# Peptides against a protein of PDB entry 9GMZ, part 18

Target 1, 343 residues: chain A of PDB entry 9GMZ
Amino acid sequence: TGFPLELLTRPATERLAYFENYTVAHPRLKEVYEILMRTIAEPAGASFIFVYGASGVGKTTLRLRVEQKLTELALPKLESDRARVPVVGIEAIAPESRYFNWKEYYTRALITLEEPLIDHKFDYGVRGISRDNFGKINVESKVVAPALRRALENALIHRHPDVFFVDEAQHFGKVASGYKLQDQLDCLKSLANMTGILHCLLGTYELLTFRNLSGQLSRRSVDIHFRRYCADSPEDVQAFKSVLLTFQQHLPLAETPNLVDHWEYFYERTLGCIGTLKDWLKRVLSDALDREATTITLKDLQKRALSVAQCQKMFKEIQEGERQLSETEADVQNLRSALGLGA

## One batch from the design tools (peptide; made by RFdiffusion4, then SolubleMPNN)

Design b1_p9_2_s2 (from b1_p9_2, 6 letters changed)
Fold by OpenDDE base, seed 2:
Structure b1_p9_2_s2 (fold): chain B 343 residues (1-343), chain A 9 residues (1-9)
Amino acid sequence: as target 1 above (343 residues)
Amino acid sequence: MVIEVEPAK
């Protein structure tokens, strides 16, 4: 079933919002969603989940859908436990300096955890943390990172989320030295251990470097690879075409555009990443709505496509990540063979 | 809203 036809009579903003707010449950997203939900429900002593994949594969969409689902599932329990927050999700910011700003991280995490709608107030045990008249947390500039950490630890213990999401988590790895990267991992590990809260780090393949540096995290982490669709797989090509078909049916335009016939061009400019595809179509839809167009054309697509140079750069980053994973798989296979475990 | 993928024919 396509979009609601009544949208054609609605304002451009509402038509665009429809397209923005729906999620195509494509096979890779469904697979990773089920694995992630299962792992959150039954972490089996894991303290970390790593979700890695190409930029624009849909990791943020995955996070948001999991956050929504965890919130929905928690609603009956939240009536009895007014202190509980079911999930907390933040995006890690790229450091402006060669140093990760832990003070900012803790502040943002604390602010996100303590939404104004939470009636239950507790003492953070830290001077310079207050709530305004609306219950919003204010952190004074004088509060130091160790104090903010303690406040966050106390807040996480008190609110007891099922998971703490950190999107763009590769930004933890953007530090001047491997030693500092280890210190950051140890800091995160300590936070997870002290709070008993499961942490899920979502990021690009750069997160693999972060993951591989801590042999101690390996024992307490679950890895989830969010794969793109690959053009060398007939099944993946068919899945990608099916996604295009679904998108074309859900573009709120008077005439259904034929996206499927252009699947190779869509693949060329998205590298099989559905998030990149959705963002591209969103831009094209916005342009079409602004000019009151009945449909979108190849020319409209070309106007908002990523450049070939951008795609080449992104593809190189993907190939490097996929190579690292393939090497890891080969290393596991070699280790198994060396241990006398069959292939 | 979540939309299931329709198979391309």
Scores: peptide ipSAE 0.170, ipTM 0.884, DockQ to the pose 0.463
Fold by OpenDDE base, seed 3:
Structure b1_p9_2_s2 (fold): chain B 343 residues (1-343), chain A 9 residues (1-9)
Amino acid sequence: as target 1 above (343 residues)
Amino acid sequence: MVIEVEPAK
């Protein structure tokens, strides 16, 4: 089934919003979604979930879909428990300085956790944290990071989300030394331990470097690899073509573009990352709508494609991440063989 | 909205 044909008579903004708001449930997204949902439901004493994969693979889409589902599942209980928040999700910001800004992180986490629609007022026990008449949290500049941490810990305990999501979590790793990176991990570990709240860190393959620094976290973490589609796998190629088919049917244009016939070009410029593909098509769709075009051409695609240089850079980062995982898999296999457990 | 992937022929 394609897009609603009525969209062709609607403003460009509505047509673009349709494309932005839908999610293609591609096989790899479904797989990771199911693993993540199961892990959240049954963490088995895990304090952390690491979801790693290429930039633009679709991790943010995964997060948002899990957040939606957890909210839906919690709705019947939220009617009786006005204090509960089913899920909280934030994006980690890249620090402008060589140091991660914990004060900003705690403030943003607290603001996100304490959404205006929560009727239940919570006393944080911290001077300089207030709610305005609209329920928005205000944090005065005088409030120090340790006080904000305590406020967040108390809020997390009181609201008891099933999971705390941190997207772009590789930004915790953007510190000048491995020692400081360990301190960031220990800080997150402490927050998870003090609150009893499961943390899910989503990030690029740079998150592996962060994960590998803490042998103590590894024992209390679940790893989820969100793989891209690989051109050397016939199954992955078929899945990628199927995604292109789905996108072409859901572009709100008068004439359906033939994206599938150009699958190799789409693969070349996305590296099998569906988020990158969606963002590319979004840009091209926006341009087409601005011109009142009936369709999208290869020339329109080429105008908004990532450059070959960008793709080469992204591919090197992917290859390094995939290599690191492959080495780990080989080490596991070697250990199993040495233990007599078989290959 | 979540859209199922249609298999390419």
Scores: peptide ipSAE 0.164, ipTM 0.883, DockQ to the pose 0.467
Fold by OpenDDE base, seed 1:
Order: sequence, then C-alpha cells, then structure tokens
Structure b1_p9_2_s2 (fold): chain B 343 residues (1-343), chain A 9 residues (1-9)
Amino acid sequence: as target 1 above (343 residues)
Amino acid sequence: MVIEVEPAK
C-alpha cells in the first residue's frame, strides 16, 4: 500500500512531513530493534548497551522507535507513578576542547529528563537549579559539574527510566589522552552504578575503541552491531531493493518514481545505509515539492547525491570498523580454541 | 508511523 492519495492535494509541508515521520521497518532495523528492546527488558546485570554501526545506518531512527515503544509500554504505569520517566535520550556533543564537557552533558540530561509533562516537582538538592513557569529546568551558570552530576543522579533515581540513551557516544572517546579516556569511562560507569539506570550508548565504529579500553565495562555490557546492507550478499541486495520499493510507494508524488531500477546507483551513494538513503530521498522530495513536480528523475537524484569522494571516505571508515569487528570475532574464536572450547 | 517493507520482485 502506498501513501494516502489525499496528500497530493495537501501543502508541500504536509507531504514532506509524511515522508519524514514514517519509518521503513527494514530487516536490519527490526532485528536490532528486537535485540535492543529485549536487552532493555532483561539486561541480565548489564549496565551498558553499545549499539555501533556506520554513520547513516539508522541508529537515531532505532533510538526514536525504542523511545516511542518504551513510552507506550509505560503509559499504564505512569498513571499511578507520576514521578516516572520511561526513557531519556540525549545526543553527546563533540568536545570543543581536548576534554569532554561534563557540565554540558549533565545539564542537557537534566533538561531532557525533566521535560514539562511531569507534574511532580523534584527538589534536586542543588542551588541554582530551578523550573520555569512551563516546568522547564533552568541551570544557573554558577552550578559546577559535581553538583550537576549529583542532581542528575538524584533525578535518574527518582524518575527511574528503563534506559538512558546517549546518541553519538563516540564523542566520549574524542579526548587527547588514554588516561583521560579511562576517566571518562569511569565517570560513565560510576553514573550507571550510582543510579542503577541502564545506559545505551549509540555511535559509529569509533565507539569500539571506547568499549575496548575498559575490561570492566566489557563484563557489564551488551554489544549490538547495527550492520549495513552488503552488496556481496544476495539477501542484503534483495532487502535493499525491497526498501527502495517501499520508499518509492511512499513518496507523496503524483507519479511513482522507479527507484528499484536504479538500485546500484542508490547502493553506490548510500553504501547500504538506509538512514543515508532516507535523508537523500528527503532532500530530493523537498526539491520536487518546491517545483510542484509530478515525479522524481535521475537528474533530481544526482543533484542531491553524496559525491564519490564523500562515499569513498565513508566507505573507508566502514571498512575499518567492519575489519575491527571481524578481528574481534576471530580473536574470540582463537581464545575459544586456546581454552579447548570447540569453535 | 511504521511501514513494513514490501518484498521487491
């Protein structure tokens, strides 16, 4: 089934919003979603979940869908427990300096955790943290990072989210020294331990470096690899074509474009990453709607495609990440063999 | 809104 045909008579903004707001439930997204939801429900003593994969694979889409589902599942309990927040999600900001800005991290986490739908006022026990008339948290500039941490710990304990999401979590690893990176890991570990809240770190393959530095985090972490579609796999190619078919049916245009016939070009310029594909199609759809076009052409696609140089750079980053994972899998097999455990 | 993937033929 395609888009609602009534959208063709609607404003361009509504047509674009339709395309933005739907999610194609492609096989890899479903698989990772199910694993993540199960792990959140039954963490089995884990304090961390690491979700890693290529840039543009769909990690943010995964997070948003899990946040939505956790919220829906919590609704019956939220009627009785007005203090509870089902989920909290933030994006880690790239450090402007050689140091991660923990003050900013704690501030953003507090602001997100205390969004206005919660009638229950909590006293953070920290001077310079207040709520405005709309229930939004205000943090005074004089509040220091240790006080913000304590406020966040208290808020997380009181609100008891099922998971704390940190998107772009590779930014924790962008520190100038290994010692400081260990301190960042210990800080996150301490926050998870003090609050009892499960943390899910989503990021690129750079997150693997962060994960591998703490043998103590590895013992209390679950790994989820969000794979791209690979052109060397017939099943992955078929899945990618099926995604293109679904997108072409859900572009709110008078004439359905044939995206599937151009699958190789779409693959070349997305590297099998569905988030990159959706963002590309969104740009092309926006251009088509601005022109009141009836369809999308190959020229329209080419105008908004990533350059070959961008794709080559992204592909090198993917290959390095996939190589590191393959080596880790081989190391596990070698370790098992060395332990006398069969392969 | 979540849309299921239709298999390409």
Scores: peptide ipSAE 0.169, ipTM 0.883, DockQ to the pose 0.466
Fold by OpenDDE base, seed 4:
Formats: structure tokens, C-alpha cells, sequence
Structure b1_p9_2_s2 (fold): chain B 343 residues (1-343), chain A 9 residues (1-9)
């Protein structure tokens, strides 16, 4: 099944929006989605979920689909519980300074949690936090980070989301010289413990550093590896080709481009990451629509591809993350063998 | 909107 053919007569903005708004349910996305949904429904005393994988593997797409599903599932309960928010999701920002800006983090979390459409007004117990005439949260500059933390703790308790998502969570690891990454983890752990809210941190393989530093978090965390497609696996190559076929059928162009025949070039420039692939195709589609082109060519793809240098850098980061995971798996097997548990 | 992956032939 392809795109609705009526889109060919629609404005470029509507055609692009179609391609942006749909999600290809590729095998790895489905697998991780089911694991994540099950873990959120039955956390079994976990306070954290770590979702780690390559940049551009599709973690943000995963988050948005889970947020949508949790919202849909909560709708019948929200009619009776007007204070409840089913899910909250933020993106951690890379600090401009050497220090992670906790004040900004808490402010963004509060603003996201307290959308204007929430009928039930809540008192944060903190002076200098108010709602404007449009119901938007305003935080006065005089409000200090410890007060914002208390406000967020109170808001999370009152709104009781099933999960709090933090995307790009590797940015918590970007601490100044002299700050311990442990202090950041202890801060997050304290927030989860004080609120009783399950936290899901999505990020790159840099999140593995968090797993290794806190033996206490490891006991209360679930790990989910969002793998890329690997060219050394025939099954993964076939899945990647199937994703390309699906994308070519859903590009709202008059002539269906042959993406599948160029699968090796797509793999070379995406490293098997479907998010990277989708973003590349969005750029190329936008260019094609601006030119009123009937199709996309290999030359159009080449103009918007990541450079070889960018791909080499990304691949090095992936290889280091995959290596660290493989070493951890080997250590578990060695531990089991040493305990007299069969492999 | 979620689209299922069609198998490449």
C-alpha cells in the first residue's frame, strides 16, 4: 500500500507533512516498543528504564509513539481523574556551560507537565511559579533550583504520570571538571524515589556509563538496547531493504523512486539507523517538492547525504558502544560460569 | 499514522 494518490494534487507542505508524520514500524522499533510498553505497565519495582542505542536509530520516534499510546490508553481514566497526566516527555539539552543547568531542566519539565489544557490547577507550593491568563506556567527568575525541584516533585506526585521520559539523556553525563557523574545520577535517583514516578532515560551508548557507575541504580533499572541493522546479518539486511521499499512506496512523488537497488549506499550513509534514513529522505523530499520534481535521483540523495567524515565519526561511536555491551555480556557469562551456572 | 513494513522481494 502506497501513499494516498490525492496528495499529488496537494501543496508541497501537505505532502511533506504526510511523510514527516507517518512512522514505519520496522522490526527493531516494534521489538523495543513492545518491551518498553510492557516494562512501563509492569515495572516490577524498577525506578529507571534505560533505552540506549546509536544516534539516529529512532529513539525519539519510539518515545513519541509510546507517549501517544499511553495517552490513548489513559483517555477513559482522565475523564474521572482531571488532575492526571498520563505521560510526560522532555529532551535534555546539552549544557552551553561546563555545568548541567538543573534550573532550566526543572523549568522545562514543569512547563511540559503543566500544559495549558489541564483543567485542574495545582499549587506548586513555591512562590514565583504562576499561570498566566492562557494557563501557561511562568517561572520568575528569582526562583532557585532547589525550589524548582520541589515544585517538580509536587507536580509529578499530583499529576502521577505512568512514566517520565528524558530524551538525549547522555547530556546528564556532560559534567564540569570536578563534578562527579555520580552526583547527577544521585539527583535523578532522588527525584524518582521522592515522586514514585518511573523515569525512562533515552540516549546514546554514553548512557552505559550511568549503568556502570551506580550499582544501586542497576538493581532498580531495566536496560533496553535499541540496536541498528547490521550488514553482517542477512536478516538485518533484508529488514533494511524492506524499510527502503516501504519508504519508496510512501514518498508522495509522481514516480516511485527505486531506493532498494541503492541499499548499500543507503546503508553506508545511515549505518543501519532508520532515524538517520528518514531524516535524509525528508531533506531530499523537501528539495524535490521545492523543484516540483516527479521523482528523486541518486544525485538528489548525494546532495543531502551525511559526509564520509560524519559517517566515520558516528561509526566509531557505535563500535565503541557495541564493544562495551559485548564486554558486559561476556562478563555476565564469565560470572555465571564462575558461579557454576551453565552458560 | 503507523505503516507496517512490506517485505522486500
Amino acid sequence: as target 1 above (343 residues)
Amino acid sequence: MVIEVEPAK
Scores: peptide ipSAE 0.166, ipTM 0.883, DockQ to the pose 0.463

Design b1_p9_2_s3 (from b1_p9_2, 6 letters changed)
Fold by OpenDDE base, seed 1:
Structure b1_p9_2_s3 (fold): chain B 343 residues (1-343), chain A 9 residues (1-9)
Amino acid sequence: as target 1 above (343 residues)
Amino acid sequence: MVIEVEPAE
């Protein structure tokens, strides 16, 4: 079934919003979603979940869908427990300096955790943290990072989210020295331990470097690899074509474009990453709607495609990440063999 | 809104 045909008579903004707001439930997204939801429900003593994969694979879409589902599942309990927040999600900001800005991290986490839908006012026990008339948290500039940490710990304990999401979590690893990276890991570990809240770190393959530096985090972490579709796999190619078919049916245009016939070009310029594909199609759809076009052409696609140089750079980053994972899998097999455990 | 993937032939 395609888009609602009534959208063809609607403003361009509504047509674009339709395309932005729907999610194609492609096989890899479903698989990772199910694993993540199960792991959140039954963490089995894990304090961390690491979700890693290529840039543009769909990690943010995964997070948003899990946040939505956790919120829906919590609704019956939220009626009785007005203090509870089902989920909290933030994006880690790239450090402007050689140091991660923990003050900014704690501030953003507090602001997100205390969004205005919560009638229950909590006293953070920290001077310079207040709520405005709309219930939004205000943090005075004089509040220091240790005080913000304590406020966040208290807020997380009181609000008891099922998971704390940190998107772009590779930014924790962008520090100038290994010692400082260990301190960042210990800080996150301490926050998870002090609050009892499960942390889910989503990021690129750069997150693997962060994960591998702490043998103590590895013992209390679950790994989820969000794979791209690979052109060397017939099943992955078929899944990618099926995604293109679904997108072409859900572009709110008078004439359905044939995206599937151009699958190789779409693959070349997305590297099998569905988030990259959706963002590309969104740009092309926006251009088509601005022109009141009836369909999308190959020229329209080419105009908004990533350059070959961008794709080559992204592909090298993907290959390095996939190589590191393959080596880790081989190391596990070698370790098992060395332990006398069969392969 | 979540849309299921239709299999391409």
Scores: peptide ipSAE 0.145, ipTM 0.876, DockQ to the pose 0.452
Fold by OpenDDE base, seed 3:
Structure b1_p9_2_s3 (fold): chain B 343 residues (1-343), chain A 9 residues (1-9)
Amino acid sequence: as target 1 above (343 residues)
Amino acid sequence: MVIEVEPAE
């Protein structure tokens, strides 16, 4: 089934919003979604979930869909428990300085957790944290990071989310030394331990470097690899073509573009990353709508494609991440063989 | 909205 044909008579903004707001449930997204949902439901004493994969693979989409589902599942309980928040999700910001800004992180986490629509108000026990008349949290500049941490810990305990999501979590790793990176991990570990809240860190393959520095976290973490589609796998190629078919049917244009016939070009410029594909098509759709075009052409695609140089850079980053995982898998296999457990 | 992937022929 394609897009609602009524969209063709609607403003460009509505047509674009349709494309932005729908999610293609591609096989890798479904697989990772199911694993993540199961892990959140049954963490088995894990304090962390690491979701790693290529930039633009769809990690943010995964997060948002899990957040939606957890909210839906919690609705019956939220009617009676006005203090509970089912899930909290933030995006980590790349530090402008060589140091991660914990004060900003705690402030943003607290603001996100304490949404204006939450009827139940509690005292954070911290001077300089207030709610305005609209229920928005205000944090005065004088409030120090340790006080904000305590406020967040209290809020997390009181609201008791099933999971705390941190998207773009590789930004915790953007510190000048491995020692400082360990300090960031220990800080997150302490927050998870003090609150009893499961943390899910979503990020690029740079998150593996972050994960590998803490042998103590590895024992209390679940790893989820969000793989891209690989051109050397016939199954993955077929899945990628099926995604292109689905996108072409859901572009709100008068004439359905043939994206599938150009699958190799789409693969070349996305590296099998569906988020990158969606963002590309979004840009091209926006341009087409601005021109009142009836369809999208290959020339329109080429105008908004990532450059070959960008793709080469992204591919090197992917290959390094995939290599690290392959080495780890080989090490596990070697260990199993050495233990007599078989291959 | 979540949409299922249609199989390419």
Scores: peptide ipSAE 0.123, ipTM 0.868, DockQ to the pose 0.452
Fold by OpenDDE base, seed 4:
Structure b1_p9_2_s3 (fold): chain B 343 residues (1-343), chain A 9 residues (1-9)
Amino acid sequence: as target 1 above (343 residues)
Amino acid sequence: MVIEVEPAE
């Protein structure tokens, strides 16, 4: 099944929005989605979920689909509990300074948690936090980070989301010289413990550093590896080709481009990451629509591809993350063998 | 909207 053919008569903005707004339910996305949904429903005393994988593997798409599903599932309960928010999701920002800006983090979390459409007004117990005439949260500049933390703790307790998502969570690891990454983890752990809210951190393989530093977090965390497609796996190659086929059928162009025949070039420039693939195709589609083109060509793809240098850098980061995971798996096997547990 | 992956031949 392809795109609605009526889109060919629609404005370029509507055609692009169609391609942006749909999600290809590729096998790895489905697998991780089911694991994540199950873990949120039955956390079994976990306080954290770590979702790690390559940049551009599709973690943000995963988050948005889980947020949508949790919202849909909560709708019948929200009619009776007007204070409840089913899910909250933020993106961690890379610090401009050497220090992670906790004040900005807490402010963004509060603003996201307290959408204007929430009928039930909450008192944060903190002076200098108010709602404007539009119901938007305003935080005065005089409010200090410890007060914002207390406000967020109170808001999370009152709104009681099923999960708090933090995307790009590797940015918590970007601490100044002399700060311990442990202090950042202890801060997050304290927030989860004080609120009783499950936290899901999504990020790159740099999140593995968090797993290794806190033996206490490891006991209260669930790890989910969002793998890329690997060219050395025939099954993964077939899945990647099937994703390309699905994308070519859903590009709102008059002539269906043959993406599948170029699968090796797509793999070379995406490293098997479907998010990277989708973002590349969005750029190429936008260019094609601006030119009123009937199709996309290999030359159009080449104009918007990541450079070889970018791909080499990304691949090195992926290989290091996959290596660290393989070493951890080997260590578990060695530990089991040493305990007299069969492999 | 969620689209299922069609198998490549």
Scores: peptide ipSAE 0.153, ipTM 0.877, DockQ to the pose 0.464
Fold by OpenDDE base, seed 2:
Structure b1_p9_2_s3 (fold): chain B 343 residues (1-343), chain A 9 residues (1-9)
Amino acid sequence: as target 1 above (343 residues)
Amino acid sequence: MVIEVEPAE
């Protein structure tokens, strides 16, 4: 079933919002969603989940859908436990300096954890943390990172989320030295251990470097690879075409565009990443709505496509990540063989 | 809203 036809009579903003707000449950997203939901429900002593994949594969969409689902599932319990927050999700910011800003991280985490709608107030045990008249947290500039950490630890313990999401978590790895990267991992590990809260780090393949540096995290982490669709797989090509078909049916335009016939061009400019595809189509839809167009054309697509140079750069980053994973799989196979475990 | 993928024919 396509979009609601009544949208054709609605303002461009509402038509665009429809397209923005729906999620195509494509096979890879469903698979990773089910694995992630299961792992959150039954972490089996894991303190970390790593979700890695190409930029634009849909990791943020995955996070948001899991956050929504965890919130929905928690609603009956939140009536009895007014202190509880079911999930916390933040995006890690790229450091402006060669140092990760932990003060900012803790501040943002506290602000996100303590939404104004939370009636239950508690003492953070830290001077310079207050609530405004609307219950929003204010952190004074004088509050130091160790104090903010203690406040966050107390808040996480008190609110007891099922998971703490950190999107763009590769930004933790953007530090000047491997030693500092280890210190950051140890800091996160300590936070997870002190709070008993499961942490889920979502990021690009750069997160693998972060993951591999801590042999101690390996014992307490679950890895989830969010794969792109690959053009060398007939099944992946068919899945990608099916996604294009679904998108074309859900573009709120008077005439259904034929996206499927252009699947190779869509693949060329998205590298099989559905998030990249959705963002591209969103830009093209916005342009079409602005000019009151009945449909979108190949020319409209070309106007908003990533450049070949951008795609080449992105593809190189993907190939490096996929190579690292393939090497890791080979290393596991070699280790198993060396241990006398069959292939 | 979540939309299931329709199979391409």
Scores: peptide ipSAE 0.151, ipTM 0.878, DockQ to the pose 0.465

